Peptides against a protein of PDB entry 4CIC. Designs and how they scored, part 237

Target 1, 148 residues: chain A of PDB entry 4CIC
Amino acid sequence: KVSTKGHYGVQAMFDLAQHFGEGPVSLKSIAERQGLSEPYLEQLIAVLRKAGLVKSVRGAQGGYILAREPRDIKVGDIIRVLEGPIAPVESVSQDDPEHSLKFDFSVTKSVWEKVKKSIEEVLDSITLADMLKDAEEAQMAQGYMYYI
Target 2, 147 residues: chain B of PDB entry 4CIC
Amino acid sequence: KVSTKGHYGVQAMFDLAQHFGEGPVSLKSIAERQGLSEPYLEQLIAVLRKAGLVKSVRGAQGGYILAREPRDIKVGDIIRVLEGPIAPVESVSQDDPEHSLKFDFSVTKSVWEKVKKSIEEVLDSITLADMLKDAEEAQMAQGYMYY

## One batch from the design tools (peptide; made by RFdiffusion4, then SolubleMPNN)

Design b2_p29_7_s3 (from b2_p29_7, 11 letters changed)
Fold by OpenDDE base, seed 5:
Structure b2_p29_7_s3 (fold): chain B 148 residues (1-148), chain C 147 residues (1-147), chain A 29 residues (1-29)
Amino acid sequence: as target 1 above (148 residues)
Amino acid sequence: as target 2 above (147 residues)
Amino acid sequence: IDILSSEPDDDEDAPYVPILSSEPDLDLS
């Protein structure tokens, strides 16, 4: 499963992408639109800001903006910032050195490495701009259904 | 991360694949070779047996065998049996009906569906026979480094 | 991204690496 953190992080970043160029968005507004708690969103935004994906703007119209254009932010970038490196299998080997029968079952490890690579390729192939486009296409399709 | 259950399940199934055609393998022998606890392996094997991926053989030389040939067992089959359907995102929507702000953010859901599909395609492309082949190739490569 | 957690059967001692934890925590780490 995608973590709550990754899922909501992508939602929050997508909300900021939808408002890109309109100025700073308040955390409250993002939370309301995305159905997130404001405190939870504060934690997510703090991480995203530290990673340089989001910028904070101070003032009466303060809030957050994307630090880069939507086309320059991959879903993979968001996930790596929030979740860390995609590790398909925890290295069981680190903690108990004695029963580290490192049957480095190289073959089993290779299966999970293939899964990792596949996930990375998918997530790195999707930008916030691609998500914006998909949203526009979906809205157009719904609009056409109501007019028919 | 792949669950411990999925990881060890694939290891146990691969061990059975390495011994395919040699007769029943004891859980103890699998546990020893794979560095697993026997009780944990018993639970995994019970699930795999119920799903028809493994057969139990009774008797003095009792144990377990693959129920199908290694080429007919995908890694995806093992994972689905042990973990259930690959669900990239839990449907947050079911339990709290009120805060089911089903922002069915169709777009965000579509991202995770793409991830799911990609994982399924990879896991369904790898059989236990492919893993056996990869192991043989790795052993040969090591053998050539020592000569 | 934690992909593969089944329901925890009650067995205490196995290091539960919940891949698919019910909390949608996608630890892709």
Scores: peptide ipSAE 0.009, ipTM 0.768, DockQ to the pose 0.117; fails the geometry check
Fold by OpenDDE base, seed 4:
Structure b2_p29_7_s3 (fold): chain B 148 residues (1-148), chain C 147 residues (1-147), chain A 29 residues (1-29)
Amino acid sequence: as target 1 above (148 residues)
Amino acid sequence: as target 2 above (147 residues)
Amino acid sequence: IDILSSEPDDDEDAPYVPILSSEPDLDLS
């Protein structure tokens, strides 16, 4: 499962992508639009900023912007920054030394590695620009339903 | 992440697949071979049995067997039984009714649906028979390194 | 537009939101 952190991180980054080129966006405005708590968003943005995905802008019209174009930010990049490496199974570091028969069941491990690779491939295939395009297409489709 | 439950469930089912056709396997023997606690394995096997993936055999040589051939059991079937539907994101059931603006952000939801589909496709492409074959190939490769 | 140099705000106290809920859900975190 993508954590709440990863989920909301992608939402916040998508909001910044929707406003890309319009200047800095306040955390308050992102929080309001995305249904996030402002304090929680501050924590997410701090991590994303440190990773160089977001930039802070100072001043009366200060806030945050994407550090790169939406096409240059993959969903996978956001998830890796917020959650670390996609791990399909918790390494049960059974620190229990006696039952730490790390039966490194090479075969079961290979199943989870295949899952990991598949998730990475999907998340690395989706950019914020792709998400913007999908949003535009969805809005157009809704607009057509109101005119029929 | 696959839960400990899903991980150990696949290990236990794989152990039963390795002994398929040899008769019932005791939970104790599975626990010993797979490095699992017997009480934890009992809980897993109870769920797998109820779902019809495992059968219990009674008697002095009783235990458990696969309910189907290894080729007819997907890893995805095991995971769905133990963990339910593969959900890439926890539905934040924010039971907070006021902030329950389920901004059903259709776009972000679509990302997670793509992830879900990809995981399902992978797990549904792998059978216990495929895992048995991979184990045999790995054993042969190790055998060649010792000679 | 002065882009704030990321001074490491050592916000040490960022509550460790466990990304991985320790509940044995298929936490595909």
Scores: peptide ipSAE 0.009, ipTM 0.758, DockQ to the pose 0.066; fails the geometry check
Fold by OpenDDE base, seed 3:
Structure b2_p29_7_s3 (fold): chain B 148 residues (1-148), chain C 147 residues (1-147), chain A 29 residues (1-29)
Amino acid sequence: as target 1 above (148 residues)
Amino acid sequence: as target 2 above (147 residues)
Amino acid sequence: IDILSSEPDDDEDAPYVPILSSEPDLDLS
């Protein structure tokens, strides 16, 4: 599962991408548009800022901006920052050394590695710019359906 | 993440695939080979049996067998039985109607749907027969490194 | 495989696939 953290993080980053070049966006405005609690968003933004994906701007029109262009931010980058490495299976190996005789069949491990790789490839193939384009195309398609 | 249930379920099913055609395998023997607790394996096997992926055989040489040939069981089938549908995102939609104004941006949802599809494609591309073949190839490769 | 770990909505019927129970790795559950 992508955590709620990952999900809302991508959503918040996408909101910032939609406003890229318009100046700083307040956390309140992001929270309102994205249906997030402001305190929760503050926590997400703090992590994203520390990772260098967003910048804070001070002042009366202060808030947050993307630290990079939308084309230079992959969904995979956001997920890795918020959730860490994509792991398909918890390595049950660490906690119970006595149960560490988990015959982690190399073959079963290889299945999960294939899943991991596939997820990484998908998430690394999607930029915030791609998401913006998809949103524009969807809006245009909806607009055309109302004109027909 | 594939749950421990999914992980161990695939492992148990793979063990049954390795013994396919040899007759019933005891839960104890699977548990010992796979490093699983027997009670946990009993729960997994109960679900897998109910789904028709395994059959129980009664008697002194009783135990479990695959209900289908290894080539006819995808990893995706096992995961869907044990974990249900591959959901990349819990639809946060159901429980908190007040927070249901989660602007589930169609675009963000589409990202997770792409991830889901990718996982499904991978898991549905791998059969227990493929896993058996991979195991044989790995054993052969290890055998050749010792020569 | 539940990719989004929302808080366990107690909905018993949703196959909660906990991806990684340890620290917040992407729960592909």
Scores: peptide ipSAE 0.009, ipTM 0.762, DockQ to the pose 0.196; fails the geometry check
Fold by OpenDDE base, seed 1:
Structure b2_p29_7_s3 (fold): chain B 148 residues (1-148), chain C 147 residues (1-147), chain A 29 residues (1-29)
Amino acid sequence: as target 1 above (148 residues)
Amino acid sequence: as target 2 above (147 residues)
Amino acid sequence: IDILSSEPDDDEDAPYVPILSSEPDLDLS
């Protein structure tokens, strides 16, 4: 599962991508457009900024911008920043030392590693620019449905 | 995330696959070999049995067997039974009705649908027979490292 | 983040195994 944090993080980054080149966007405007709590968005943006995916602009027309072009930001980059490494299975905390029957779950582990790799490949194959293109295509398709 | 339920369910089913054709296996023996709590395993096996992936055998040498051959059970089948449909993102509970700005998150939704599809394809490409083969290959590789 | 489970198992103690997140927030049910 992508966490709520990952989901909303991708939404916020996509909003910034839609406004890329138009100047800084306020957190309030992102929150309003994405249906997010402004305090929650502040936390997300703080993490994304610290990771260098977002920049803050100071001043009366201050706000946030993408730190890189939409084509240079993968969905996988956003998720790794917000969620850390993609873990298919939680490491069962090593804390119960005694019955750590080191069952060589190598085979079951390999299944989850394959899942992890597949997720990483998908998320690393999608940029914010790809998402922008998909949005344009969806809007055109809706526009054509209104003209038929 | 594959839940602990999904993880342990796959382990339990794999244990049953390793003993396929040898007759019924006791829950106790599965729990011991897989490092699982027997009560937790009982819950997993109950769900798997209800879904028709496992059969119970009654008697003094009773226990559980796979209901199908290892080649006919995908990891995806086990996971869907235990966890339901693969959800890439938790449905934010629709419970806050007012600010459900139906933002057409169609684009973000499509990202998660791609992730879902990819996970499903991987899990549906792996059978218990594939896992058995991988285990044999790993044992042979370890055996060759000891020689 | 339970990628696979739709129902939040109310079992508080079951470690949510995030597919994507190392931290509990990614409920891949």
Scores: peptide ipSAE 0.009, ipTM 0.763, DockQ to the pose 0.230; fails the geometry check

Design b2_p29_7_s4 (from b2_p29_7, 11 letters changed)
Fold by OpenDDE base, seed 5:
Structure b2_p29_7_s4 (fold): chain B 148 residues (1-148), chain C 147 residues (1-147), chain A 29 residues (1-29)
Amino acid sequence: as target 1 above (148 residues)
Amino acid sequence: as target 2 above (147 residues)
Amino acid sequence: IDILSSEPDHDENAEDVPILSSEPDYDES
């Protein structure tokens, strides 16, 4: 599962992508648009900033901007920053050496590694630019449905 | 995440696949081999049995068997039985009608739907027979490293 | 994305940590 942190992080980054080139966006405005709490967003944005995905702009009209173009930010990059590496299975550290039946769960582990790889491939295939395009296409489709 | 339930369920089903055709396996023996608690395994096996993936055999040499051949059981089938449908995002039911800014998070939702589909495709592409084959290949590779 | 929670359901109420936990990180505050 993408954590709430990952989910809201992608939403916040997508909001910043929608305003890319318009200047800095306040956390308050992102929070209002995305239905997020401002304190929660502050925590997310701090992590994203430290990772170099977001920049802070100082001043009365200050706020945040994407540090890179939307096409240069993958959803996978956002998720890795917020959640760390996609781990399919917590290594049950069977650190109990006595029950070290090394059941070479290598096979079951390999299943989850395949799942991990598949998730990574999907998330790395989607950029914020792709999401912007999808949003534009959806808006156009809605516009056409109101004219029919 | 595959829950602990899903993970251990796949382990238990794989153990039953390794013993497929040898007769019924006791929960105790599965638990010992897979490093599972017997009470936890009892809960898992009850769900798997109800879903028709496992059969109970009665008697002194009773236990459990796969209800189908290993090739006819996908990992995805096991996960769906134990965890239900793979939901990439809990629908944050913004059931709070007042904050019904229907941000048509249609775009963000579509990302998670793509992730879901990808997980489903992977899990539905792997059978217990594929896992058995992978185990055999791994054992052979270990055997060759000792020579 | 942690796909597998390794914590055994010790608590009967251990909500199956769904693949996507929607619970906001409880701020340990």
Scores: peptide ipSAE 0.018, ipTM 0.781, DockQ to the pose 0.103; fails the geometry check
Fold by OpenDDE base, seed 3:
Structure b2_p29_7_s4 (fold): chain B 148 residues (1-148), chain C 147 residues (1-147), chain A 29 residues (1-29)
Amino acid sequence: as target 1 above (148 residues)
Amino acid sequence: as target 2 above (147 residues)
Amino acid sequence: IDILSSEPDHDENAEDVPILSSEPDYDES
């Protein structure tokens, strides 16, 4: 499950990627473009900044920038920062001994591990640079549909 | 994330697969073997039965059986029955117009669709028969460690 | 598997909404 937090975090990071090299972007401008509340975005950006994916720039033209190039940020990196490790099944906390999944059926665990691995492989295969490229290709395809 | 419902549903279906061809299995026996509450298992089995993955057998030796062979039941089939379509993103119900994800960023949607597809491919590639085989191989490997 | 819980993050306690709500299915007995 990708939480709303993960979803909006990827959107915010993608917005910053679209403006990479143009200087700092205000949270207000990101919120407006992405349809996010500014307070919610402030919380997301605080986490992303603490993780070193985003930098704050101070001053009259202050705001936020990506801390790394878009090619050096995976979607998986964003998700891990915002949601933690990709868990296919919540580890039922070992602490409830009565509801302890006594039968850690090695086989069922293996199924969920395969799902986890598959999700990780997908999210780690997509960079913000790949997303930028996909957006450009989509815009070009739409542009060509208007010229026909 | 697979829900507890999906997780326990796969466990219950796997238990029924292990007993496939031996006749009906009682819910009590499944609950005991899988560490599930019987009432919870009754709810799961009711859904699985309605979906045609499980059959009830009436009588003194009554209980439940798989409705199909283990090779003909994918993990994906079980998950879809219990949890519905594997949605990477809950479609924010279109009904809240204010919090409507206005920017259905086609690109971000594409990321989640790739994740969905990957999950579906994995879950649809695993049958209950594959799980039975994996269990047998694991038991053999454990048996060889004791020799 | 509802991967995106659309629960609006209510402002106050950003409690880690466990994505697997282990809400015990209330036995409506």
Scores: peptide ipSAE 0.018, ipTM 0.770, DockQ to the pose 0.204; fails the geometry check
Fold by OpenDDE base, seed 2:
Structure b2_p29_7_s4 (fold): chain B 148 residues (1-148), chain C 147 residues (1-147), chain A 29 residues (1-29)
Amino acid sequence: as target 1 above (148 residues)
Amino acid sequence: as target 2 above (147 residues)
Amino acid sequence: IDILSSEPDHDENAEDVPILSSEPDYDES
């Protein structure tokens, strides 16, 4: 499972992408739009800020902005910041290396490494700009259905 | 995470694949070879048996066998039996559909659906027979390093 | 974060293998 942290982190980053160029967005406004707890969002934004994906702006119109253009932020970058490295299987085998048949471990490990690579390739192929485009296309498609 | 259940389930099924055609394998022998708790393995095998991936054989040489040939069992089949449908994100959104901006939800959902599809494609592309072949190739490569 | 499993396996010795996140999100709900 993408953690709730990863899921909500992508939602929050996508909300910031939708407002990119409009100036700082308040956490409250993101929380309201995305259906997120504001305290939870504060924790997510703190991590994202520390990683340099988000910037805080101070002042009366203070809030948060993307630190980079939406095209320069991959979903994979967001997930790696929030969740760390995509690990399909924890290395269970650190504690008792003696009893696990090392060989069976290597073959099963290769399966999970293939899964990891596939997830990374997908998440690194999707930018916030791609998500914005998909959003625009979906809105246009809905608009056309109301005119038919 | 592939759950410990999914991971150990694939290990146990792979052990049964390595012994396919040799007759029934005891849970104890699988547990010993795979470094698994026998009680935990009993739970896994019960699920795998109910799903028809494994058969129990009764008698003095009783134990478990694969219910199908290794080529006819995908890693994806094992994972779906043990974990259910591959869900990249828990559907957090079942409880309050009213407040999530339906639109942002749809775009983020599409990301996770792409991840899901990619995982499914990988897991459905790997059979227990492919794993056996990879094991044989790895053993041959190790054997050549010792000469 | 178990990408594949929803329920934490009750195996006390089973190290939870996170695909994405190790810590259960404290959903304060």
Scores: peptide ipSAE 0.018, ipTM 0.781, DockQ to the pose 0.153; fails the geometry check
Fold by OpenDDE base, seed 4:
Parts: C-alpha cells; structure tokens; sequence
Structure b2_p29_7_s4 (fold): chain B 148 residues (1-148), chain C 147 residues (1-147), chain A 29 residues (1-29)
C-alpha cells in the first residue's frame, strides 16, 4: 500500500505541475483542489521543499512552485522523498534475537527484491509530465462523450 | 511492504515445496527450519489449507503437504490467499463524507493501478518450482566457491 | 501488501491508512 503521505504527496505535486508556469500557488488553493487539510499539506510541502522538488516564493502573491520541470520529476522521486526507499518487506529489526533466527532465506529475499525492482521501474517510468498528458487525454475523451 | 503474514506464508510454502514428494512434514519441523513460532505457523497453515494450497495428512507421520505441484503454485496465489487482493492504495472508506471530496483524480489512481499490475505480474511469474530451482542454483554456486 | 511505508502519518487528521496491519503477533507466551 502507498501511504497516505505518498498518495497525497503525488497529488500535491501533480497540482503544482498543472499550474507550472502560471506562478506560485497557495497551499490553501492546493488543499481545496486536492481535498487535503492545509496543515497536512504544509508538512508535505516542507519535506518536498527540503528535498528540492518544490520552491517557496515569498510575497503577497507567494506560494509554491515546482523546483524542476514536470518532465524532470518522476513519481519515484516524490515517493523516495516522502517515504524513503521502497522496501517491499519490512526489515525485521535485527535486534529482536527471536527474529535473528529468521533465515532470510536468500530465495525468499530474491522474490521481494524482484517486487521492489518492479515497483521502482514503474514509479521511475512515470513523470509529472506523463501525468499531465494522461489528464489531458482523459479530458478530451470525456469531452467527446458529451458531444456524441 | 509485504506483511509478515505474506512473507512467512511464502517461507512456509517454500519449505513444503522443498519436501514435496517426501511425504507430510510437521508444523514443528517447518517452524524450526523457517524460524517461525509454531502457533503463528498454525494460523498461516490453517488459512493456506482452507484455500486449498496445503493438505493435512492425518496419522502418526501426519503433517502437511502441498495440495498441488510446486509448478502449479504461484507466489501471487499465496499472497492473495494470505493478504487478499494487492491494493497499492487503501480504498479510502467511502463513508467518511470529508473524504468524499478526495478527488480520486483518475490520473493519480492510474499510477497506483500501474504499480498494482506490476506487482501482480511479478508475483504471478514466480512459482514455487522457480524458487526451488533458484535455491539449487544458489547452492551449486556456493559449492563451487568452496572448491 | 503494504507497498511503501507503514509509518503512521503524524497527521492527527490523516486517517492512518493501515498499509501493513502490523497486527502485533501477540505471542501470548
């Protein structure tokens, strides 16, 4: 499962991508459009800003912008920033001595590594620009259904 | 993350695959080899048995066996039985009206559906027979490093 | 299958989407 943090982080970044080139957007406006609490969004944006995915613009028309072009931000980049490395299996903390006898059988570990790699490949194959394009295509398809 | 349930379920099923054709194995022996608690393993095996992946053998030499050949059991089958359908995003329960405004924006949903599909494809591409083969190859490779 | 991270979002208002139900194995031992 993607955490709420990862999910909402992708939504917030996608909202910023939709407004890319229009100037800074307020957290309030993002929160309203994405159905997020403003305090939660503030925490997400703080992390994304620290990671260099988002920039803060100061002033009366201040807010946030993408720090890079939508094509240069992968979904995988957002997820790694918010959730850390994709771990398909919780690292059983080595410190539980009863768990120390868990033969991480090399073969079972290899299954989860394959899952990890597949997730990484998918998330690294999708940019915010790809998401924008998919949104435009979906809107066009809906527009055609109203005219038929 | 795969749950501990999914992880240990795959380990237990793999142990049964390693002993496939040798007769029934005791839960105790599986627990010892896989580093699992016997009570936890009993719960896992009960679910796997109910799903028809494992059979119970009664008697003095009783225990458990795979219900199918290792080639006919995918890792995906084990995971679906133990954890249910692979859901990359929790379905925000429709019942919270404040969550009703979560535009499940079709585009963000599509990202998670792609992730789901990729996981399913991987897990459905790996059988217990593939895992057995990988274990044999790993043992051969280790054996060659000692010579 | 929790795909990413089970760390509860410290957002008091974010419903903890239990990614992995880490049901603690109550080892009743």
Amino acid sequence: as target 1 above (148 residues)
Amino acid sequence: as target 2 above (147 residues)
Amino acid sequence: IDILSSEPDHDENAEDVPILSSEPDYDES
Scores: peptide ipSAE 0.020, ipTM 0.769, DockQ to the pose 0.184; fails the geometry check

